# Peptides against a protein of PDB entry 4GMN, part 125

Target 1, 375 residues: chain A of PDB entry 4GMN
Amino acid sequence: RYANITLLALVTLASIGTDFQETLVKGNQGSRESPISAADEEWNGFDDADGDAMDVDQKSSSGEDQEEDYEEIDVKEDDEDDDDDSITSEMQADMERVVGADGTDDGDLEDLPTLRELIQTAVPQLIRLSNLPIDSDESLTIQSHALSALNNISWTISCLEFANGENANIHNAWYPTAKKIWRKTILPILEADSADLKLATQVTSLAWAVARVLHGETPTDGNPHRKFISLYHSSKQQAGGNSNSIEEPEDPFQGLGVKCIGVVGSLAHDPAPIEVNREVGVFLVTLLRQSNNVPPAEIVEALNQLFDIYGDEELACDKEVFWKDGFLKHLEEFLPKMRTLTKGIDKRTQPELRTRADEALLNLGRFVQYKKKHA

## One batch from the design tools (peptide; made by RFdiffusion4, then SolubleMPNN)

Design b2_p16_7_s3 (from b2_p16_7, 6 letters changed)
Fold by OpenDDE base, seed 1:
Structure b2_p16_7_s3 (fold): chain B 375 residues (1-375), chain A 16 residues (1-16)
Amino acid sequence: as target 1 above (375 residues)
Amino acid sequence: SMPAPPPDYSSPSLPS
């Protein structure tokens, strides 16, 4: 009884996190519909071809009015209770406020009651549930669902803009909670050295969501970047040996390798320790050098992470890592390989992967030109 | 960069 109620509550929290994210994505897509100015294709008037209207004399056959007594089939509207997994009007109102709110500096979420309850009430319970001793299949299921709910909430929050002090109230409320998720949920699971790839994928997804907000302020205790790099390499070794097809996720960007790259890339941002930045930067550049054996989605993610980490020349990592370790040369040498890789992706079978690879290729060209100008 | 696609939130299949 208590287990089933706990599982139902965890499933519901995971669903709420998904629905909230889908609406953030839809809201952000709706704002990117800048009206494509329909180019005034001058509708060149179709010439009036004088087609002779043939007089087809259709005889009016007087069909007899058989009053077929249509028995009103009382179609019971089966109220299919569409379990309208609809965003509650409260969640929608919170989202409209998040998009419209001038950043109030106060970490007070008074105006965001749903988000406040998620951060202050739900997340601390999910952290507790993710740390239960695993002594049964039931406790393992509870942990998995708690990780899924934490993942969903954390990713939803990580999709908010926090640049330039935007959403500062949400950032300030989330930041201590995100650090708590990292220290209490992520690190203990990583240190347990579990051979469970499902658990490793769940914790890595959560770690990426958390690290996308904390960046270089993510706690460096125990060198978690090395644990995720080790997990990346271990996942590649297992895929090569056992024909247990871990069904590669249908989405190439949902792979454990992409998630590991996303985590370590996020961890390497300023103000990360320069040695953490170097180890991650060397890992990412090494993937580009080994690109023949790396999935295209992982290359796209590794490039995006490198652009975000080393895009600012005023940061210590630019001088101390990017220039000292000669990363520009590796990026330049990778440009022709990236062009070949991108052209090798079939637009018909993998349209998203191709689009993201075309963008990453464009950005790589721009980034190399930028760095050459600022050398 | 474009934000990484949201992870596939596989809706946890409700136990039938």
Scores: peptide ipSAE 0.019, ipTM 0.637, DockQ to the pose 0.525; fails the geometry check
Fold by OpenDDE base, seed 2:
Order: structure tokens, then sequence, then C-alpha cells
Structure b2_p16_7_s3 (fold): chain B 375 residues (1-375), chain A 16 residues (1-16)
């Protein structure tokens, strides 16, 4: 009886986190006249804040417009608008405020009561539930649901813009809570060294969401980057051996390997210890060197993480790791392999993977040119 | 950064 109420509450909190993310994504797309999905942000280099648009001479090759008469397949979107009445008018009002909020520096979520209660009241309970002793299938179920709710909330918050002091009130409220999730939920589960790949996937997803906000300020206690690198390698060994491997998620980017790369990439940002940055950078560059045996989605993620970590030449990791360990040569040598890999992805069967690989290929070309200019 | 793909929001199936 109490368990069923707890499970229902955890499911409801996980759904609230999902619906909030979807609405924030829709709201951000609606407010920006050009939906540059943060996915489609071409890496322009660090210096291109001053808008000298390189005149890419688009030689208009007059390719004959074959008007392929795309028969409008009237896909009846059976919009079963399951208007999931889950989005309360209060949540919608909080989401509208988050999309419109010029961040007041006051860390008081006074104007965001639902988000305040989520961070201050719900998340501390979810952290407690994620730390229950696992002594039954019921306690394991409660932990899984608590991790799912924490994941969804953490991901939703990690999709907010913080770079320009935007949403500073939310950032300031979330930051100590994110550190608490890391120390009290993520680290203990990673230290338990469970053979449960489902639990490992859940905690790694949560770790990525948390690390996307904390970056290099994520607590380095116990070298968690090495645990995620170890988990990456362990996941590859299991997939190769047992035909009863957990079905690879239909989405290539939901794979445990991608999640491990995303976590360790995020952990390697400044002000991370330079040795943590080096170990992660070497891991990522090693994936590129071994690309023949690495899923394309993991290569895309590893490239994006490398661009983010080493895009700024003012950072200590540029001189002490990127240049010192000769990463540019490895990236340049990888460029023709990336072109082959990207061209090998079928646009019809894997459209998202192909788009993201095309973008990562463009960014790799630009990044190599940028680093050669700044050598 | 490319936005991390939205986590698989596998809505935990309500226990039937």
Amino acid sequence: as target 1 above (375 residues)
Amino acid sequence: SMPAPPPDYSSPSLPS
C-alpha cells in the first residue's frame, strides 16, 4: 500500500520532468525564430564572436531542379493528442516564465513556485529513496523510479541556458542540489560496482545530466571519470559475448557508451584537474583511433566533447594537454575516416545519426583549421 | 556542445 503510493508519486515526478522538458524544448523553438537546435550549432571557433562571416563563395552550381513531385503522403497524424493533463496550469506558467526570464541574480525561486518545490522538496526525497538498502525487488523498483525521476528533472534543468547569466536564479538553486545528487546518489551507486547494466545505464544518464551543469566543478572525489571509462569498456565486453545483451536502444544516442562519453567529456571541462582532463582527452582521442570498432553515435559524441573541452585556447588544458599530447595530429588523421563513416550512414534508416555525423564532420574540419591557425 | 540527446524518457510503465 505505501509502496504503491510511493511508486505512483515517483512515476508522476518522472512524467512531470519529461513534460517540462518537452515544453521547454517547444518553447525555446517557438521563441527563437531560427530553431538553431543546440544540436545544429556549428562550432564556429572561439574567436568568431566578432561576426566576420567568411564569404563562403557559394559557387551556385546550377544543378537542374528536378522537381521530384513529392506526393504529399497525407500521413494522418492521428494526433491522439493525449492531452496528458499532467501539465498543470502552474507548471505551464513556470515554463513560460523560464523561457521569458531575464535572470534576476536573486537565487530566490519566488517567481517559480513549482520548480522551487521540485528542487527543494521533491529532489531531496528522491535522493533519499535512491539510497535505500536494496533488500527486495520492491526496493530495487523504488530505486529505479527515484533514479528515473532524478534523471528527468536533471536533464530538464540541463537544457536551460546558463552561459550568459541566463536563468541564474535556477542555476544557483540547482547547483548545490546537483552536487548533492552527485555525492549522495551517483557516487554510492558507482562504488557498489553492480553488474546490473540497467542500473549502470540509469546512473550514467543521471550523471551526464548533472555533469552538463556542473562541468569541471563536478566533485572529483574517487576519480569518477575512471569509473565511467571502466564502465564504457565493460559494456563493450558484455555486448560482444552474450546474445541476451539488453537490446541496444533503438536510438543510437541512448546507448550506455554514448552516455559514458558524455559524462567523462563534461567532467573534463575547466576547472577540472589537468590530469582528469588528460585521461579523458586521451580516452576520447583513442576512440577516434579505434573508430573501426566504435559505434558512429559514440564517435559523434566523442568529437563534440573534444570540441567543447579544447575549443578555448585560453584554458590550461589547451597548452598542457591538447598541444602537449599532440591531439591535433590525431584529429587531422581522423578527418578522412570521419568522412567515410558519415557517408556510410543511411539517411533513410538513421536520419538523426546522419545529420549529427554530418555536423560533427563539418565541425571537425573547422576545428582542425582553427587549431592549425592558432598553432 | 550538441545537446545531449534527450534521455530515454521511458515513462516507467505503470504496473498493470
Scores: peptide ipSAE 0.020, ipTM 0.642, DockQ to the pose 0.531; fails the geometry check
Fold by OpenDDE base, seed 5:
Structure b2_p16_7_s3 (fold): chain B 375 residues (1-375), chain A 16 residues (1-16)
Amino acid sequence: as target 1 above (375 residues)
Amino acid sequence: SMPAPPPDYSSPSLPS
């Protein structure tokens, strides 16, 4: 009885975290409807410096307009009104406030009572439940559900903009809790060195969500980046040997390899120790060099992480790692391989993977040109 | 110089 109520509460918290994520994704898509033509954006780095637009007169060679008649596949929205009325009017009001709130820096969630209770009351209990001694299948089930709820909450919060002081109240409330999740849930599970790939995938997903907010301020105690790099390599060795293919998730971006890359990339941001940044940067560049044996989704994620880590030239890692270790040469040598890889992805069978690979290829070209100009 | 491959952190041998 008590266990079933606990499991129901954990499933409900995980559902709330998912519904909140879906609504934030829908809200962010509505704001992005300005078609900034992805063609003309020069890579300006992360510096908002008003640098003079040099008019490079690239003469348009007239390629013939083949009007490919894209048949509008009328995807009937089967409105399966699964009215899962699970979102309380109070949660919906908190969500509307998060989308509209000019962030007060106070870390006070007085105006966000549901989010406050989620962070201050629910998350501390989930951390406790994720750390139960595993002595039964019931305790393992409780841990898995607690990790799932923590994952969904942490992912949802990691989809909020915190740049330029946006959502500062939420950031300030979440930040100490995120560090507590890292120290009390993530590190103990990573240190236990369990052969359970399901548990490893759950903790790695949670670690990515937490590290997407904490970045280089994520606690570096015990070198967790090395644990995730080791987990990446171990996951590849298992997939090659046993014909029990762990069902690779249908979504290429939900793979354990992508999650490991996302964690270590996020951990390598400023103000991470230069040694941590170097080890991660070398790992990511090594994936690009070995790209013939690396899934396309992991290449896309590794590129995005490299752009985010080394996009700012004022950071110590630009001089001490990027230039010093000669990363530009490896990125430039990877450009023709990335073009081949991207063109090899079928737009009909893997439309999302193809779109994200086309974007990463475009960004790689821009990034290489930018870094060559600033050499 | 090519970045040295990350030190071969001996993957904890998953028990066979």
Scores: peptide ipSAE 0.008, ipTM 0.565, DockQ to the pose 0.031
Fold by OpenDDE base, seed 3:
Structure b2_p16_7_s3 (fold): chain B 375 residues (1-375), chain A 16 residues (1-16)
Amino acid sequence: as target 1 above (375 residues)
Amino acid sequence: SMPAPPPDYSSPSLPS
């Protein structure tokens, strides 16, 4: 009973986070002349794992037919059309305020009661549930659902604009909570070095969502970028050995490799330590050099991360990493390979991957031309 | 067992 109610509440919180994200992404697309970067469209949704509820084969032990005359309480199925308007009118009002509000600098969410309850009440409980001792399949299930709910909430918040002081109230309320998710949920799971690729994928998705807001202000304790780079390499070694490994997600952008790139790219932004930036930048450029053995989606993500990290010439990483380590030459040498890669993607079978690759190729050409003028 | 992570990711340098 309590487990089922907890699971239902976690699924509901995950669904709420999903529907909020979809609505915020659609709302932002309508207001901006600038195409949302392909990174803003990367919703790591709740896979509706139609996990077949394991038919607990209730082995009917043939206990004798005591015909207890259960009076058929004619529970009228009031077909209350549960209009599963998962988005409450209060949630819609909060979303309209988030899109329309001149953000106050104060981390006060008085005008955003639903978002306040998510950040202040739900997230601390989800962090607790994600850190339960794993002693049963039930505790594993609770952890997975808690990570999913944290993922969806974190992704939803990461779809908000914060760059020019927009939504500063939400940013200021979320920032300490995001750091708490990082330190209390993400780092302990990464440090446990579990062979569970499902758990690794869930924690990496959550880490990306959190890092998309914290960027270079993400806690550097224990060099998390190296852990995600190691996870990237470990995932590739495992996939190459057993063709019976975890079903590759139907969406090429939902792969653990893409998620690892997204995390480490986000961690490398200013004000990240120059050494963290260098290690990530070299990792990303190395993927481009090895592109013959790298999935196209990971190449697209690695390019987008490189553009975002090194787009500003005023940042210390431009001089101390990009120019010093000769990244421009590697990007120029990659241009003809990217043209070949992009043309090799079938528009009929992989329309999204082809669109994002065509965009990344266009941006690579522009970025190389930009950097050549500022050399 | 995950294969051992590649040895300590020493500050990767792009080959010149």
Scores: peptide ipSAE 0.008, ipTM 0.573, DockQ to the pose 0.018

Design b2_p16_7_s4 (from b2_p16_7, 7 letters changed)
Fold by OpenDDE base, seed 1:
Structure b2_p16_7_s4 (fold): chain B 375 residues (1-375), chain A 16 residues (1-16)
Amino acid sequence: as target 1 above (375 residues)
Amino acid sequence: SMSPPPPDYAVPTLPP
């Protein structure tokens, strides 16, 4: 009885997350700069939006000096890891502070209370449910549904624009929760080294959604990028050996390989450690070199991640990784291969894959031209 | 059979 109610609640939360995603995708279709579509437009890089942080002059209210001499009671605070309850109070305080300042447009305000309840009330429970001891098929089912709900919520939030301080209220509320999902849900499941490719696909999808918001600020403890790279390779080895065709998802972009690329690409953004960026960048460029044996969807994702990581020349990774490791040469050498790959995709049978490959090919040409001008 | 530990995935160094 309780399990059925829990499962129904988890399915409902997962559905709410998808319904929000559909709503946001309809709203944001106007503001996402179309991948530079005009053949004659110069790729100017990714402009760091100079967040002109207007110095809000904190008027110094002169509070009076009441020198109340409170005696130094040396209470040894035993630093017990009470990190779990403090986050909810800090998130609540940050939300109360931010909800008052944002001139968010009337449309985003209606759904904001529901997003707030999802972040503050639902997600902490979903994290707990995803971490329950797996002692039964019922517990495994609960974990899978909790991961699905977390995935859908996280993907929905990752589809919001956060550039230029947009949706800063949602970003600030989500950011600590996203880190908690990473530390408490994603890392423990990755460390359990489960041969369950379904669970691996669920956690990798969630990790990608979370990392699309946290980027290079995603916790680097235990080198999670290497775990996802290892998972990528393990998934390729298993697909070759077991005649149980885990039915490749009908959507080529829903494959575990694409999800692994999306995670590690997102983890490599500034301010990621240069070593993390290098390891990911080398992995991605290696996929392009090995493209004859790589699914086209993974090549498209690897290209997009490379553009997003190395599109800004002011970033330390441009000089210390892109130029130092000679990535431009590999991208130039890949252009003819990408043209062949893209032309090999049938527009009738795989229209989305062909469109995304045509876009990635166009962007690769522009990116290579940009980097050659800035060399 | 325990799956062999994931190979120590030395990030393949791009040849110069």
Scores: peptide ipSAE 0.023, ipTM 0.552, DockQ to the pose 0.018
Fold by OpenDDE base, seed 4:
Structure b2_p16_7_s4 (fold): chain B 375 residues (1-375), chain A 16 residues (1-16)
Amino acid sequence: as target 1 above (375 residues)
Amino acid sequence: SMSPPPPDYAVPTLPP
């Protein structure tokens, strides 16, 4: 009874986290599709060409009225009102405010009551449930559901833009909670050294979501980047041996390898310690050098992380890691390999992977050109 | 920054 109520609450919280993301994505698409009214382009007047349209009077013949009696098949559009009643009117109102909120600096979520209750009430309980002693299959199930709910909430929040002080109120409310998830949920599970690859995948997904907001301000205690690099290598060794096919996720970007790259890339951003940045940067560049044995989705993610980490020349990691360790040479040498890799992806069978690889290839060319200009 | 596609949200299914 109590377990079923707890599981139902965890499922509901995970669903709310998903529904909240879908509508944030829809809202952000709608705000980009707001037509910049092309009102002020001075329509340079089309010259009045005087063309004498001759009145060609051709009176041609009255062919026969075959009244084909098209039976109006009254297709009753059964308006299946898909009462997708899942999104409460309160949640929708919070989402409209998140998309429209001028950044008031106060971490006050007064105007976002649903998001406030998720962060202040739900997440602390989920952290508590993720820290239960594992002594039964029931406690393991509760932990897994708590991690899934934390993952969905954390990913939803990580899809908000926080650059340039955007959504500062949400950032300020989330930031201490994100650090608490890291210290109380992620680190203890990573330290338990569990052979459970499902648990490792859940924790890595959650860690990526949290690290996408905390970046280099993620707590470096216990060298978590090394744990995720170790997990990356361990996952590759297991896939080669036991034909317990953990079904590779249908989406190439949902793989544990991609998630590990996403975590360590996010952890290496400024203001991460230069040693952490170097270890991650060397790991990512090493994947590119070994690209023949690396899934294309992991190469795409590793490239995107390298661009985001080393895109700013004013950062200490540009001088102390990127230039000092000669990363530009490795990126330039990788360009022809990336062109071959991208062309090898079938657009028909893997359209998303191909699109993201075409974009990563374009960005790699631009990034190499940028770095050569600023050398 | 191209935000990675949202991970497949494993909506935990209630055990039957």
Scores: peptide ipSAE 0.019, ipTM 0.631, DockQ to the pose 0.597; fails the geometry check
Fold by OpenDDE base, seed 5:
Structure b2_p16_7_s4 (fold): chain B 375 residues (1-375), chain A 16 residues (1-16)
Amino acid sequence: as target 1 above (375 residues)
Amino acid sequence: SMSPPPPDYAVPTLPP
């Protein structure tokens, strides 16, 4: 009885976290209505500095537009209105406020009562449940559901914009809780060195969500980046040896390898220790050098992480790691390989992977050009 | 300058 109520509560918290994430993603897509052609944006780094756009006269070679008449396949949206009445009117009102809130720097969530109760009441219980002694299949099930709920809540919060002081109230409320999740849930599970790949995938997903908010301020105690790099390599050795089809997730971006890259990339941001940054940067650049044996989704994620880590020239890691370790040469040598990799992805069978690879290829070209101008 | 070889991360061999 108590276990079933606990499981129902955990499933409900995990559902709330998912539904909130989906609505934030839909809300952020609605505001991006202007397709500024990604082609014409110069890579200006991460500095919002008003640098005068120099007119590069690219001569228009008139290639004949063959109008390929793509028949609009009228995919009937079967409106299965499964009104899963799980979203309370209070949650919906909190979501509307999060999308409209001027970033008050006060860590007070008075105006966000549902989010406040999630952070202040639910998350501390989920941390407790994730740390139960595993003595039964029931305790393992409770841990897995607690990790799932923590993952969904943490991912949802990590999809909020926190740049320029946006959502500062949510950031300030979440930040100490995120550090507590890291220290009390993530680190103990990583230290237990469990051979359970399901548990490893759950904790790595949660670690990525937490690290996407904490970045280089994520606690570096015990060198967790090395544990995730080790987990990455161990996951590849297991996939190569036993033809036990661990069903690769249908989504190539949900793979354990991508999650490991996302965690270590996020951990390497300023103000991370330069040695942590170097170890992660060398790992990521090594994946690009070994790209023939690396899934395309992991290459896309490794590139995005490299852009985010080394996009700012004012950071100590630019001089002490990027330039000192000669990363630009490796990125430049990878450009023709990335073009081949991206062109090898079928747009019909893997549309998302192809789009994200086309974007990462474009960004790689711009990033290499940017770094060459600033050399 | 030749970029130094990537550090040989001795993958901690999981005990057998």
Scores: peptide ipSAE 0.008, ipTM 0.534, DockQ to the pose 0.027
Fold by OpenDDE base, seed 2:
Structure b2_p16_7_s4 (fold): chain B 375 residues (1-375), chain A 16 residues (1-16)
Amino acid sequence: as target 1 above (375 residues)
Amino acid sequence: SMSPPPPDYAVPTLPP
């Protein structure tokens, strides 16, 4: 009984997170002029708008571990089988507010009660459930559903604009929680070194969603980028050896390899340690050099990550990694290979992959020209 | 100036 109610609640939270993501992505696709429309604009780098680095004064509050008495959420058995797959009117109102809100700089979510309860009440419970001892198929199922819910919530939040101080209240509320997910859920699962590729895919998806918000401020403890690079290589070895088709996900961008690239790319952004940036940058450029044996979706993701990491010339990684390690030459030598790769993708069978590859090819040409002007 | 040799992109093989 209790386990079934917990599973239902986790499935519901995961559904809610997906529906929110779809709505926000549809909303953002309407407001983001697709970067494809900038087809004739010279790549001028990424204008880092002067995001005033909020001096988060590290008040080392030695918060004593107050065992906060977890009030039992008395989940009333309201037996209403209303498959209300509908975004609740409250959730829809919160989404409309997020799209329209001049964010206050405070982590106050008073105006976003549903999102507040998701971040402050649900996510801490999901973190707890993801850390249960695995002793049964039931505990594995609970962990998988908790990871799914955390993934969907984290992906949804990672689809918000946080540039130029937009949604600062949500960012400030999410940021400590995202770090908690990283430290309490992601790292322990990565350290358990389980041969479970399904679990590895779930935790890597969650790690990407979290790292898309935290970027280079993601905790570097234990060099997690190396664990994801190792996982990338291990996933390739298993796919080549076992004729038991782990069904390659129908979506080429949902592959474990793409997710590993997305995580390590996000981890390598400023202010990541230059050595972390270098190891990731070398990994990504190595994929381009080995492109004949790399899925096209992973090449697209690796290119996008390289543009995002090295698009700003003022960053320490530009001088200390990009120029010092000669990345421009590798990108220039890859340009004709990328043209061939992109042309080889059938627009009829893989329209999304072709579109994203056409974009990445365009951006590669611009990026190479930009870096040649700034040499 | 001799261009430094391309870094041997030895993927850091994690020790076994």
Scores: peptide ipSAE 0.016, ipTM 0.535, DockQ to the pose 0.021

